# Peptides against a protein of PDB entry 4GXB: the designs that were tried, part 39

Target 1, 277 residues: chain A of PDB entry 4GXB
Amino acid sequence: VPTEEVSLEVLLSNGQKVLVNVLTSDQTEDVLEAVAAKLDLPDDLIGYFSLFLVREKEDGAFSFVRKLQEFELPYVSVTSLRSQEYKIVLRKSYWDSAYDDDVMENRVGLNLLYAQTVSDIERGWILVTKEQHRQLKSLQEKVSKKEFLRLAQTLRHYGYLRFDACVADFPEKDCPVVVSAGNSELSLQLRLPGQQLREGSFRVTRMRCWRVTSSVPLPSGSTSSPGRGRGEVRLELAFEYLMSKDRLQWVTITSPQAIMMSICLQSMVDELMVKKS

## One batch from the design tools (peptide; aimed at target 1 T205 W210 I259 S262)

Design b2_p19_8_s3 (made by RFdiffusion4, then SolubleMPNN; from b2_p19_8, 9 letters changed)
Fold by OpenDDE base, seed 5:
Structure b2_p19_8_s3 (fold): chain B 277 residues (1-277), chain A 19 residues (1-19)
Amino acid sequence: as target 1 above (277 residues)
Amino acid sequence: EEFLGRPTTSLEEMFSLLD
């Protein structure tokens, strides 16, 4: 792609559009800086956010494809897909809510976190009780952003990224699950036949390794993965998990978002490494 | 035992899966 100045649209979590003028050759960090500048986000807070490639679903929900990598050219990454459903989204890219304190000190940072959190609640990524929802709405009506966030920080799956419904081979084969990443874990919500909704937690600190692979289902095989037909390529995230002492077991998640899940795992591990250093 | 695991599939390999 020839280097030229282009207008690039970047969305916030709430769908707010940020238009930036960038070069087609600008890498992810360059674009991120441009977005930050447009928003008046100070330089020292840029590192708390990242750009994500997402697919906007018919209902307006975002299906995260991947975090745009350092080597990527965001304009090219999004436009090369030749589909208007693909968007670039700005979102916070840390997991520990303690870092919210740093971001919230700035008006722009506060607004970004607030908008993201509101969106996450509205989309059901953050789980709330009826009473909590009432409290949040009250705070929202008062435009008490800091108080809103403080309450939100206590909520279940705050800071998690929720994936589209997919399939796992745990606890049994072809188990439909909803995976969420956050708090150094993959949370798998599932409902087995005749069972209540349950959540399984896979802590990243118990994952020895993981991989992403692609496969084509066998002609005689069953296809239970959402949105996938027989013979269609499937992506899988497999991680080797310490189930108990000296017992490692592979867990495989079949999802189009396997790459994004892997990126999340890496990101969570990286953050833990920083904390341990 | 605690792990700080890594993917055995590189990002490059992952991206190749999208081709």
Scores: peptide ipSAE 0.471, ipTM 0.935, DockQ to the pose 0.717
OpenDDE base, seeds 1, 2, 3, 4: peptide ipSAE 0.467, 0.468, 0.471, 0.469; ipTM 0.935, 0.934, 0.935, 0.935; seed 3 fails the geometry check

Design b2_p19_8_s4 (made by RFdiffusion4, then SolubleMPNN; from b2_p19_8, 8 letters changed)
Fold by OpenDDE base, seed 5:
Structure b2_p19_8_s4 (fold): chain B 277 residues (1-277), chain A 19 residues (1-19)
Amino acid sequence: as target 1 above (277 residues)
Amino acid sequence: EEFLGRPTQSLEEMFALLD
């Protein structure tokens, strides 16, 4: 692709548009810096955020495709798909809510976290009770962003990334699940026949390794919902999990977002490594 | 026992699955 100056649209979690002028040859960090500059986000806070490639669903929900990697050219990455449903989104890219303290010290950072959190709640990524919802709405009406975030930080799945409904082979084969990544775990919400909705937790610290594989589904095989991916490729994330002492078992999640899940796992592991160092 | 696991493949290899 020839190097040209182009206008690139980057969305915040709430759908707010940030327009930046970049080069087609600008890498992810370059674009991120441009977005930060446009938002007046200080340089020392840039590292707390990343750019993500997402697919916007008909209902406006974002399905995360991947975190844009360092080597990627965001403009090319999004435009090469030749579909307006694909967007670039700015989102915080750390997992430990303790880092919110650093970000919240800055007005722009605070606003970004606030907007993201509001969006996550509205999308149901953060789980709230009726009472909590009332409290959050009250704080939102008062525009008390710090207090809003402090309350939000205590909520279930705060800071998690929620994936589209998919299938896992645990605890049973072909079990419909909703996977969320956060707090150094993959949370699987599932409902088994005749049972209530329950949540399973797979801590990354108990994952020896993982991999992503692809397969071609059999004609008689289960097909994902329409729009849940293109083509005949079925992606799976498999991780080897320490179920009990000296008992490793492979768990497989079938999802078009398997790669994104892998990226999340790696990111969570990396953050843990930083903390342990 | 605690793991700091890694994928058994590179991200590039994962992306290649989509080709």
Scores: peptide ipSAE 0.620, ipTM 0.960, DockQ to the pose 0.749
OpenDDE base, seeds 1, 2, 3, 4: peptide ipSAE 0.619, 0.616, 0.618, 0.618; ipTM 0.960, 0.960, 0.960, 0.960; seeds 3, 4 fail the geometry check

## One batch from the design tools (peptide; aimed at target 1 C209)

Design b2_p20_1 (made by RFdiffusion4)
Pose (drawn by RFdiffusion4):
Structure b2_p20_1 (pose): chain A 263 residues (1-190, 198-221, 229-277), chain P 20 residues (1-20)
Amino acid sequence: VPTEEVSLEVLLSNGQKVLVNVLTSDQTEDVLEAVAAKLDLPDDLIGYFSLFLVREKEDGAFSFVRKLQEFELPYVSVTSLRSQEYKIVLRKSYWDSAYDDDVMENRVGLNLLYAQTVSDIERGWILVTKEQHRQLKSLQEKVSKKEFLRLAQTLRHYGYLRFDACVADFPEKDCPVVVSAGNSELSLQLREGSFRVTRMRCWRVTSSVPLPSGGRGEVRLELAFEYLMSKDRLQWVTITSPQAIMMSICLQSMVDELMVKKS
Amino acid sequence: SPQVLNEPVPPLPPLDPPPP
């Protein structure tokens, strides 16, 4: 891509706009640093956040497509799709909530975690009852951002990433499920199944050839993971999802974080 | 820890807000 200065909108998890001037040839880290500079996020906290390509739904919710890799050009990644529904999003990119402590030491880092947690509750990524949700919106007005976040860290599925509803062959073939990734596991809500990353020997992403539109082709995508169900018993679990690649990225990210910790 | 496979979802606990 010829080098040219452009304006790029990067959204926070709640949809707040962050406008940055970047080059068409800037890579993911360059764009991330420009967003951090605009938000006044310290350099030493940039590594706790990443940029994601998402599809914004009619209701404003985001369906995560992929985390942008180091070699990618974010302006090109989003513009090449030729659709205003696709957005670049900044979101925390670690899994263990112990890292929240490092981020919350800074006012901007705390504000970012607070903003995405509020959105996570509003969009049902964090699981609460109708009554609890009522209380939380109230506590939100009455407590500091820090206190609100400490409470949110104890809520069901805090720190998880939720995927569009899809199907899986667990427990039975073609079961409708909601899949979420977090806390070193995949959660399948059918009833529920909890599949620990440490019990996955490997996982595979497969795709059909592109098919005519039922002007975009369609592809059947699957994410299958080989799971240690019990001693010396491995069983494949298959999820059929247009977001199979994002799920695979989350599994790799969670495995990588476990290994960094182990080291 | 025990595995959770095709099991009913347990109820959510009550909220524990910070003191005033």

Design b2_p20_1_s1 (made by RFdiffusion4, then SolubleMPNN; from b2_p20_1 with S1A Q3D E7A V9I D16Q)
Fold by OpenDDE base, seed 5:
Structure b2_p20_1_s1 (fold): chain B 277 residues (1-277), chain A 20 residues (1-20)
Amino acid sequence: as target 1 above (277 residues)
Amino acid sequence: APDVLNAPIPPLPPLQPPPP
């Protein structure tokens, strides 16, 4: 693509549009800096955020596709898909809520975290009880963003990225699950027929390894799940997990977001390594 | 449906014009 000045739309978690003028040749960091400048986010806070490629669903929800890498050209990455459903989203890119303290010291950072948190609650990414919801609403009405965030930080799956419903082979084969990544884990939520909601927690520190595989299902005869067209690429995230002492077990998640899940795993591992250092 | 917070979200600070 020839180097040209273009207007690029970047969305916040709440769907607010940020228009930035960038070059088609600008890399991810350049675009991120442009967004930061547009928002008046200080340079020292830029590193707490990343750009993500997402698919906007019909209901306005975002399905995270991947984190944009440093060498990527965001304009090209999004426009090459030739679909308006693909968007670039700004989101915080750390997992430890302790880093919120650094971000919240700035008005813009505070607003970004607030908007993200509200959105995550509204989307059901953060799990909220009725009473907690009442408290959050009260704080929102008072426009107490800091207190809102402090309460939110205590909520289940605060800071998690929620994926679209998918399938895992745990605890049983072909289990429908909702996967969320955060707090150095993959959370697998599932409800089997007649059972209560269950959650499997898979800590990254107990993962020996993981891999993403891509396959084209061969037309084998019987269990065509009615919704998968013949020949669709199947992505799987498989990880080998230390279930108990000296017992490793493979867990496989079948999801179009397997790549994004693997990115989250790596990101969580990387953050843990930084903290140990 | 996830419980939606019905209270208004305070606006983000005004977007700055792109640097010239």
Scores: peptide ipSAE 0.026, ipTM 0.538, DockQ to the pose 0.022
OpenDDE base, seeds 1, 2, 3, 4: peptide ipSAE 0.021, 0.021, 0.023, 0.023; ipTM 0.540, 0.638, 0.545, 0.575; seeds 1, 3 fail the geometry check

Design b2_p20_1_s2 (made by RFdiffusion4, then SolubleMPNN; from b2_p20_1 with P2A Q3D E7A V9I D16Q)
Fold by OpenDDE base, seed 1:
Structure b2_p20_1_s2 (fold): chain B 277 residues (1-277), chain A 20 residues (1-20)
Amino acid sequence: as target 1 above (277 residues)
Amino acid sequence: SADVLNAPIPPLPPLQPPPP
């Protein structure tokens, strides 16, 4: 692609649009810096955020596709998909809520975390009770962003990324699940027949390994579920998990977001390594 | 399998968007 100046739209978690003028040849960091400058985010806080490729769903929700890598050209990465449903989103890129303290010291950082948190609550990524929701609303009405975040930090799945509904082979084959990544785990929300909604927690520290695989389903003459078009690539994330002492079990998640899940796993592991050093 | 399953999660109330 020839080097040209272009206007690139980057969305915040709440759907707010940030327009930046960049070169088509600008790498992810260059674009991130441009976004930071546009938002008046200090340079020392840029590292707490990343750019993500997402698909905007019909309901306006974001399906995370992947994190943009350092070598990528965000303009090319998003435009090459030739669909307006694909967007670039700015989001915090750390997992430990302790890092919120650094970000919250700055007005812009605080606003970004607040907007993200509000959006995550609205989308049901952060799990709230009725009473907690009332408390959050009260804090919002008072425009107490710091207190809002402090309360939110205590909530279930704070800081998690929620994925689209998918299928896992755990605890049973072809089990519908909602996967969320955060707090150094994959959370699998599932409902077994005749049971209440339950959560399976898979800590990354108990994962021996994981892999992403892609396959093209063979046209088996059996009644394929009507929604998978002939020839769609099936992505799977499989991880080997220490269920109990000396008992390893493979868990496989079938999801179009398997790549993003693996990115989250690696990112969580990397952050844990940094904390131990 | 039971070792990784947490307690039942109550259904989430419908979240109204926070006021602007």
Scores: peptide ipSAE 0.024, ipTM 0.567, DockQ to the pose 0.267
OpenDDE base, seeds 2, 3, 4, 5: peptide ipSAE 0.021, 0.022, 0.018, 0.021; ipTM 0.603, 0.637, 0.593, 0.626; seed 2 fails the geometry check

Design b2_p20_1_s3 (made by RFdiffusion4, then SolubleMPNN; from b2_p20_1 with Q3D N6D E7V D16Q)
Fold by OpenDDE base, seed 4:
Structure b2_p20_1_s3 (fold): chain B 277 residues (1-277), chain A 20 residues (1-20)
Amino acid sequence: as target 1 above (277 residues)
Amino acid sequence: SPDVLDVPVPPLPPLQPPPP
């Protein structure tokens, strides 16, 4: 692609648009810096955020495709898909809520975390009780962003990334689940009757390994997931989990977001390694 | 074993958009 100046749209978690002028040859970090400059985010806080490729759903929710890598050209990465559904989103890229303390000391950082958190609550990524919702609403009405975040940090699945509904072989084969990644775990949620969820928590520290595989369904293969056309690539994330002492079991998630899930796993592991250093 | 919990998830109204 020839080097040209272009206007690139980057979205915040709440759908707010940030327009930046960049070169088509600008790498992920260059674009991130441009976004930071546009938002007046200080340079020392840039590292707490990343750019993600997402698919915008009809309801305005984001399906995370992948984190943009350092060598990528965000303009090319998004435009090459030739679909208006694909967007670039700015989101925090750490898992430990302790890092919120560094970010929220800055006005812009605070606003970014607040906007993300509000969005995550509204989208049901963060699980909230009625009473907690009342408290959050009160804080929102008072524009008390710091207090809002402090309360939000105590909520279930705060800081988690939620994936689209998919299928796993846990607890049973072909089980419809919603997967979320955060707090050094994968959460597999199954809807139960009566507005309940069954949650299986898989800590990354008990994962021996994981892998992403791709396969093309054969016409004779029995278990085509409902709705996948013939010839669609099936992505799976499989991880080997220490269920009990000396008992390893494979868990397999079938999802178009298997790559993104693996990115989250690696990111969580990396963060844990940094904390131990 | 993985931690398995049953959690009630009541429907919640949306939060108001942040002030501009």
Scores: peptide ipSAE 0.198, ipTM 0.784, DockQ to the pose 0.184
OpenDDE base, seeds 1, 2, 3, 5: peptide ipSAE 0.182, 0.179, 0.135, 0.190; ipTM 0.788, 0.777, 0.769, 0.784

Design b2_p20_1_s4 (made by RFdiffusion4, then SolubleMPNN; from b2_p20_1, 6 letters changed)
Fold by OpenDDE base, seed 5:
Structure b2_p20_1_s4 (fold): chain B 277 residues (1-277), chain A 20 residues (1-20)
Amino acid sequence: as target 1 above (277 residues)
Amino acid sequence: DEDVLDAPVPPLPPLQPPPP
């Protein structure tokens, strides 16, 4: 692609648009720096954020596709998909809420975390009780962003990335699940027929390995679930998990977001390694 | 340049019941 100056739209978690002038040849970091500059985010805080490729749904919800890689060209990556549904989103890229303290010391960082957190609550990514919601609303009305975040940090699935509803083979075959990644785990929320909502926690430290596989379903006849067109690529995330002492079991998640899930796993592992060093 | 982040964050919507 010829090097040209272009206007690139980057969305915040709340859907606010940041327009940046970049080169088509600018790498992910260059674009991130341009976004940071546009927002007046200090250079020392840039590393706490990343650019993500997402698919915007009809309801305005974001389905995270993947994190943009360092050597990737964001403009090319999003434009090459030839669909207006694909967007670039700025989001925090760490898992430990302790890093919020560094980001919150800056006005812009605080605002970014606040906007993200509000959006995550609105989207049901962060699980909130009625009472907690009342408290959050009161803090929002007072415009107490720091206190809002401090309360939010205590909430279930704070800092988690929620995926679209998908299917797993755990605890039973073809079990509908909602997967979330955060706090060094994959959380699998599921409701079996006649049962209450259950959550399975799969800690990354108990995963021996994981892999993403892509397959094209053979045109086998019978299970016409109407929505999967014949020939769609099926993505699966499989991980080998230490269920109990000396008992390893494979768990397989079938999801179009399997790649993003694997990126989250790797990112969580990487962060844990940094903390142990 | 309107500080995109200084825009008032809309009030939290009512808690939607968890999807069935």
Scores: peptide ipSAE 0.183, ipTM 0.801, DockQ to the pose 0.022
OpenDDE base, seeds 1, 2, 3, 4: peptide ipSAE 0.046, 0.029, 0.038, 0.033; ipTM 0.548, 0.580, 0.588, 0.587; seed 1 fails the geometry check

Design b2_p20_2 (made by RFdiffusion4)
Pose (drawn by RFdiffusion4):
Structure b2_p20_2 (pose): chain A 263 residues (1-190, 198-221, 229-277), chain P 20 residues (1-20)
Amino acid sequence: VPTEEVSLEVLLSNGQKVLVNVLTSDQTEDVLEAVAAKLDLPDDLIGYFSLFLVREKEDGAFSFVRKLQEFELPYVSVTSLRSQEYKIVLRKSYWDSAYDDDVMENRVGLNLLYAQTVSDIERGWILVTKEQHRQLKSLQEKVSKKEFLRLAQTLRHYGYLRFDACVADFPEKDCPVVVSAGNSELSLQLREGSFRVTRMRCWRVTSSVPLPSGGRGEVRLELAFEYLMSKDRLQWVTITSPQAIMMSICLQSMVDELMVKKS
Amino acid sequence: LELHTLSHTHNPAFFAAQEE
């Protein structure tokens, strides 16, 4: 791509706009640093956040497509799709909530975690009852951002990433499910199954050839993971999802974080 | 439909847990 200065909108998890001037040839880290500079996020906290490509739904919710890799050009990644529904999003990119402590030591880092947690509750990524949700919106007005986040860290699925509803062959073939990734596991809500990352020997992403539109082709995508169900018993679990690659990215990210910790 | 593997990943954390 010829080098040229352009304006790039990067959204926070709640949809707040962050406008940055970047080059068409800037890579992911350059764009991330420009977003951090605009938000006044310290350099030493940039590593706790990443940029994601998402599809914004009609209701404003985001369906995560992929985390942008180091070699990617974010301006090109989003513009090449030729659709205003696709956005670049900044979101925390670690899994263990112990790292929230490092981020919350800074006002901007705290503000970012607070904003995405509020959005996570509003969009049902964090699981609460109707009554609890009522209480939370109230506590939100009455408590500091820090106190609100400490409470939110104890809520079901805090720190998880939620995927569009899809199907899986667990427990039975073609079961409708909602899959979420977090806390070193995949959660399949059918009843529920919890599949620990440490019990996955491997996982595979497969795709059909592109098919005529039922001007975009369609692909059937699957993410299958080989799971240690019990001693010396491995069983494949298959999820059929247009977001199979994002799920695979989350599994790799969660495995990588476990290994960094182990080291 | 025939499915073609786009990627295949082996989990090192799985083998590390088995070594313990």

Design b2_p20_2_s1 (made by RFdiffusion4, then SolubleMPNN; from b2_p20_2, 13 letters changed)
Fold by OpenDDE base, seed 2:
Structure b2_p20_2_s1 (fold): chain B 277 residues (1-277), chain A 20 residues (1-20)
Amino acid sequence: as target 1 above (277 residues)
Amino acid sequence: LTLYDVAVYRNPIFEWELEE
């Protein structure tokens, strides 16, 4: 791609648009720096955020596709998809809420965390009771961002990334589940007809390994229609989990977001590794 | 017949001992 100056739109979690002028050849970090500069986010806080490729759903929610890698060219990555549904989103990229303390010391960082948290609550990514919701609304009305975040940090699935409804083979085959990643775990929420919501928690520390599988039906010999519609690729995330002492079991999630789930797992592992060092 | 691409990741933080 020829190097050209372009305007790139980056969205915040709340859908706020940040327009940055970048080169088509700018890598992820370059774009991130441009976004940070536009927001007046200090350089020392840039590392707490990442750029994500997302698909904007009809309801305005974001389906996370993947984290943009360092070597990627965000402009090319998003435009090559040739769909306006795909967006680049800025989001915090750490899992431990303790890092919020570093970010929220800065006004811009605080605002970013606040906006993200509000959005996550509104989208149902963070689970709240009626009373908690009332308290949060009160704090929001008062524009007490720090107190809002402090309360939010105590909420279930704070800091989690929620995925689109998908299918897992746990607890039974072909179970419809909602997967969320956060706090060094994958949470699988299941609601069977007539049953209460069940949640399976899979801690990363008990995952021996995981795999991402991409499968494409082989074209049966006849009509090589070259247009492999994106719809034919099946993605699965499978992880081998220590269910009990000396008992490993594979759990498989079938989801178009399997890659993103894997990225989350790796990211959580990486963060844990840093803490242990 | 399906073509499969598989990426396997080992978890360095995996713990065999379940903390009770």
Scores: peptide ipSAE 0.457, ipTM 0.864, DockQ to the pose 0.572
OpenDDE base, seeds 1, 3, 4, 5: peptide ipSAE 0.453, 0.453, 0.454, 0.454; ipTM 0.865, 0.864, 0.864, 0.865

Design b2_p20_2_s2 (made by RFdiffusion4, then SolubleMPNN; from b2_p20_2, 14 letters changed)
Fold by OpenDDE base, seed 5:
Structure b2_p20_2_s2 (fold): chain B 277 residues (1-277), chain A 20 residues (1-20)
Amino acid sequence: as target 1 above (277 residues)
Amino acid sequence: LTLYPVAEYENPIFYWELEK
């Protein structure tokens, strides 16, 4: 791609548009710096955020595809997909809520965390009771962003990334699940027929390894389940989990977001390693 | 079904916790 100056749109979690002038040859960090400058985010806080490639759904929800890597050219990465549904989103990129303290000391950082948290609650990524929701709304009406965040930090799945509904082979084969990544775990929420909502927690500290696999279904003459087009690539995330003492078991999640799930696992592991060093 | 491994990751944290 020839090097040219272009206008690139980057979205915040709430859908707010940030337009930046960048070169087509600018790498992910260059674009991130441009976004930070546009927002007046201090340089020392840039490292707490990342750019993500997402697919915007019809309802305006974001399906996270992957984190943009350092070597990528965000303009090329998003435009090469030739679909307007793909967007670049700015989001915080750490898992430990303790890092919120560093970010919220700055007005812009505080606003970013607040906007993200409001959006995550509205999207149902953060789980709230009726009473908690009332309290959050009261704080939102008062525009008490710090207090709002402090309350939000105590909520279930605060800081988690929620994925689209998918399928896992746990606890049973072909179980519909909703996966969320955060707090050094994968949370699998499922509702089996006639049962209440259940959650399985898979702590990353008990995962020996994980892998992403791609498969092309053979055209089996059997009734293709209505809606999966012929030749759709099937992505799977599999991890080997320590279920009990000396018992390792593979758990497999079938999801178009398997790559993003793997990125989350690696990111959580990396953060844990930094804390242990 | 040809499964192509895209990436496999070993978890160093797992081994650190087991050695404890």
Scores: peptide ipSAE 0.381, ipTM 0.861, DockQ to the pose 0.755
OpenDDE base, seeds 1, 2, 3, 4: peptide ipSAE 0.375, 0.380, 0.378, 0.378; ipTM 0.859, 0.860, 0.860, 0.860; seed 1 fails the geometry check

Design b2_p20_2_s3 (made by RFdiffusion4, then SolubleMPNN; from b2_p20_2, 12 letters changed)
Fold by OpenDDE base, seed 2:
Structure b2_p20_2_s3 (fold): chain B 277 residues (1-277), chain A 20 residues (1-20)
Amino acid sequence: as target 1 above (277 residues)
Amino acid sequence: LELLDVAVFENPIFKWEQEK
């Protein structure tokens, strides 16, 4: 792609548009820096955020596709998909809420965390009771961003990334589940017919390994339709989990977001490794 | 199903926890 100056749209979690002028050859970090500059986010806080490729759903919700890697060209990555549903989103990229303290010290950082948290609550990524919701709304009305975040930090699935409904083989085969990643775990929420909502927590510390697999249905003999439609690729995330002492079991999630789930796992592992070093 | 690609990731944290 020839190097040209372009206008790139980056969204915040709440859908706010940030327009930046970048080069088509600018890498992820360059674009991130441009976004930070546009927002007046200080350089020392840039590392707490990342750019993500997402698909905007009809309801305006974001389906996270993947984190943009450092070597990627965000403009090319998003435009090559040739669909306006794909967007670049700025989001915090750490898991431990303790890092919020660093980010919250800055007005812009605080605003970003606040906007993200409000959005996550509104989208049901953070789970709230009716009473908690009332308290949060009161704080929101007062525009008490710090207090709002402090309360939010105590809520279930604060800081989690919620995925689209998918299928897992746990606890039973072909179970419809909602997966969320956060707090060094994968949370699998499921509701079986006639049953209450169940949640399985899979801590990353108990995952020996994980794998992402892509597969396609075998062509039935007749119609060699040459176009493997994008819709035929099945992605799976499988992880080997220590269920009990000396008992490892594979859990498999079938999801178009398997790659993103794997990225989350790696990111959580990396953060834990930093804390242990 | 035809397998197209496989990426495997070992978890160093798991190893660390088991060696304790």
Scores: peptide ipSAE 0.544, ipTM 0.926, DockQ to the pose 0.740
OpenDDE base, seeds 1, 3, 4, 5: peptide ipSAE 0.543, 0.544, 0.544, 0.544; ipTM 0.926, 0.927, 0.926, 0.926

